# Ledger of designs, part 88: peptides against a protein of PDB entry 4N78

Target 1, 186 residues: chain A of PDB entry 4N78
Amino acid sequence: HFQVICRLLGYQGIAVVMEELLKVVKSLLQGTILQYVKTLMEVMPKICRLPRHEYGSPGILEFFHHQLKDIVEYAELKTVCFQNLREVGNAILFCLLIEQSLSLEEVCDLLHAAPFQNILPRVHVKEGERLDAKMKRLESKYAPLHLVPLIERLGTPQQIAIAREGDLLTKERLCCGLSMFEVILT
Target 2, 155 residues: chain B of PDB entry 4N78
Amino acid sequence: MAELQMLLEEEIPGGRRALFDSYTNLERVADYCENNYIQSADKQRALEETKAYTTQSLASVAYLINTLANNVLQMLDIQASQLRRMESSINHISQTVDIHKEKVARREIGILTTNKNTSRTHKIIAPANLERPVRYIRKPIDYTILDDIGHGVKW

## One batch from the design tools (peptide; aimed at target 1 E172, target 2 I109 G110)

Design b2_p30_8_s3 (made by RFdiffusion4, then SolubleMPNN; its pose is not in this set)
Fold by OpenDDE base, seed 1:
Structure b2_p30_8_s3 (fold): chain B 186 residues (1-186), chain C 155 residues (1-155), chain A 30 residues (1-30)
Amino acid sequence: as target 1 above (186 residues)
Amino acid sequence: as target 2 above (155 residues)
Amino acid sequence: MSPLVEASKERQEELEKKKKEEEELLKLLE
């Protein structure tokens, strides 16, 4: 589903969706969630001492559960605050999955474009073969596919300009070192 | 452009007129041959003359048709070339617009990105002093403080 | 520079400024 969404929206559509999601998340965090957090901080016991370690992990958990029982049972907290937190969580997960899907599409595009852009993979060298000789053979084999040099030689000035710009846009992808998800987490 | 105009305005119409005129002339030749055959005492000679005129007429028509056909083909080739040039121009404009749109999209998504940094795992610093367990005295939580927050039931 | 790289650099600079401001605020609270 996310792959299809990425293909349909493209960079422009993804940017718009991400911006709107960020606005929603910001609104939720600075609005309702912040208000509940402030209220909870006010009603929170000023002194919450750790129970004795002798109670073990289950006993400690029960202790804290008991301390927070009344807060958790507050109806508005369950219906509004937790729902808003769930929405924020869903938005974060959505952004993560979109970025992952986009990265996969970009990698595929880069791999498909590589032979036309003089980007050659490192070849496996068998025993007794020279790496340099193999690479030179590979370069010679794919040299006729180099699009920009070909157009520079045979094309019009307008075609050359378009080819260069297209080549640059093809090479520059988010997956090469950029993250949207890290921006969402800040 | 000048060649196409000459073909459209002069050569092709001229060829069509020539073919029409040829038709009219052929009818006259046919009438002549018929009358000549009827009136001639030497029917064999009249027949041979008719054969000669028929051969000449067929050759003339064939030539006119061939010339006209070649001019029409040439016209179509020029028009096809013009269309290809127009298509190329439209494609270049379209590609330029697409590149521009893509650049805008890249800027918009780019502002939503940062460099991938391996976040150093913050070491959870365990609190050094385990505070002695204080007996928990359950204080009732006063929820009245929350009554003004959200869509809660005001009692 | 490509629009993408330029935009990402601008964002990084903004983030660095915010981090510095937050660090300064934290120092003031400490």
Scores: peptide ipSAE 0.027, ipTM 0.684, DockQ to the pose 0.501
OpenDDE base, seeds 2, 3, 4, 5: peptide ipSAE 0.017, 0.016, 0.015, 0.015; ipTM 0.650, 0.648, 0.679, 0.677; seeds 2, 4, 5 fail the geometry check

Design b2_p30_8_s4 (made by RFdiffusion4, then SolubleMPNN; its pose is not in this set)
Fold by OpenDDE base, seed 2:
Order: sequence, then C-alpha cells, then structure tokens
Structure b2_p30_8_s4 (fold): chain B 186 residues (1-186), chain C 155 residues (1-155), chain A 30 residues (1-30)
Amino acid sequence: as target 1 above (186 residues)
Amino acid sequence: as target 2 above (155 residues)
Amino acid sequence: MSPLVEAAEEAQKKLEEKKEEELKKKLEEE
C-alpha cells in the first residue's frame, strides 16, 4: 500500500502529506499533549521515596501504583492524551513507512537508469578472466545506451539541455544522502 | 508554407477542374468517333482514327490523374511534416514543464529532509490553539493501604 | 492546351467539315 501511495503521490504529493502530518503532530505535541504534561507535572508527587527493597517487586509496584493512583485514574489522560499520543505515533510510523517505500522506489529508478547513465555494476570475474577486459566489454556493450552522449551528438541544443537536466534529476535522489524521517524525529 | 498554400488553393483545385473538363471533352471525342464510324464509307480508317483518339484521351486523363495524385501526396507529406514539427514542439514544452514541476517538488520535499550524516536535532514548534486544560482534582492518598505490604513499621 | 482539349477541338472541326461536305453534296444532287 505504501509503495502504491508513493508512486501515486510522487515527490510533490509526499511532500504535501508529510508537511501536513508534521503540522498535525506539532499541533498535538504543543497543544493537548503539552497541556496534559504540564498538568501531570503539577500534580506529580513532590516526594516519592523508593520503598525498601525488602518489600519485593510486588510491594514496590503497589507502592508506585498507590502513589500514582490519581494520575492513572485521570480519565482525560486515558481518553484524550493517550489518543493523541497514539495519533502522533501513527503519524511517525506513517512517515517512516513512506520514506522506506520512497527509498525503494528511488533505488529501483536508479537501477533502471544506470545502464543509460554509464553506471555499470561490478562484474564477477571467473577464474582466468581479467576484470579489466570484462569491464571493457561491458562498457562497449552499453555504450550505445548512454543517453546524454547520444543526444549531445544527434540532438538539438534544446534536447541536449533537457537531457542533461533530466539526467541530473535522475541521479540526484533522496536516498543518496537525505532523510525525511530524521527531520520528523527532531 | 507558400508551397502548401499553392497546392491547396491553386494546384489541387486546378487539377480537379481539369479532370472535370476532361470528362466533357471525352464525351465530345466519343460522339465524334461514333458519328465518324457510322458515316464513313471506309470503316477501317474510321476505326484507326478512333483508336488514335482513344489512346490520346487515355494518356491525357492518365497524366491529369497522376499529376493530381502527386500533388495530393505532396500536400499530405507537407502536412505530415508540419504535424511532426508541432508534435516535437509540444513534446519539448511538455518535458520542460515536467522538469520544472519536478524541480519544484524536489525543493518542497527537500525542505523536509536532512543529511543522513548530520545528527542535527530539529526544534519542535508549538500549536497556536491552546486547548483549555481540564481541571485535575487531587484526592488525598491514604498510605495506610500500604501498611500491610512489606516489613514497614506500624506507627 | 491539354492534349484532350486539342483532340476535342480537332474532332469538332472534322465533324463540322463533314457536315458541310454532306450539305454540299445534297445541294448538288438537288
């Protein structure tokens, strides 16, 4: 589903969706969540001493449960704050999955474009074969597919300009060095 | 452009008119040949004359048809060439627009990206509409409930 | 002139000449 979404939206659509999600997340964090956090900080017990270790894990748990009972029983925290946190979490996950899907699409595009851009894979050398000779053969095989040099030779100045610009846009992808998810997490 | 206009306005219409006129002329030639054959005492000579006129008429019509056909073909070739040029121009414009749209899209998404190698923390910006905090009422905690848990000193 | 136009004109001329000859013969027999 995310792959289909990425294909349908493209960079423009993804940018719009991500921007709107960031606005929503920001609104939730700075609004409702922040207010609840402030309220919780105000009502938090000022002094919460650790019980003696002799009480064991159950006793310690009950102690903290008792100390935080009013907070845990705060109905609005469960219904509103946790729901907003869930929405934020879903938005983060959505952004992550979109970025991953986009990266896969970009890699696929790069791989498909590679033969036309003089980007050759490293060839496996069998015993007795020279790597250089094999690479030269491969280069010669794909030389007619080099789009930009072909257009530079046969095309109009306008076509050459478009081809160069298209080539650049094809090579420059987000997956090569950029992350959206890191921006979302900051 | 001038050649196409000449073909459309002069050569092809002229050729069509010539063919139409040739029909009338052929009818006159046919009438003559028929009458000449009926009236002539020398039927063989009349037949030879008819053959000559028939050959000449057929050659003339064939020439007119061929000329008109060639002019029509030439017209179509010129039009096809013009359409190809227009198509090329449209494609160029379309590609230019697509590249521009892609650049805009990349700028927009680029604003939402950071370098993978940079550990830069982005500042979280607060929403404009502050919802009113719900009043939290703290109930006194009864710690006596914990007196039965552990080895605590009962005071 | 198109060869057809020339042929038509020649044919018409010959037809008129024959008609005139026939008319002359009829007038000589009368």
Scores: peptide ipSAE 0.075, ipTM 0.647, DockQ to the pose 0.003
OpenDDE base, seeds 1, 3, 4, 5: peptide ipSAE 0.029, 0.032, 0.030, 0.032; ipTM 0.634, 0.625, 0.620, 0.632; seed 4 fails the geometry check

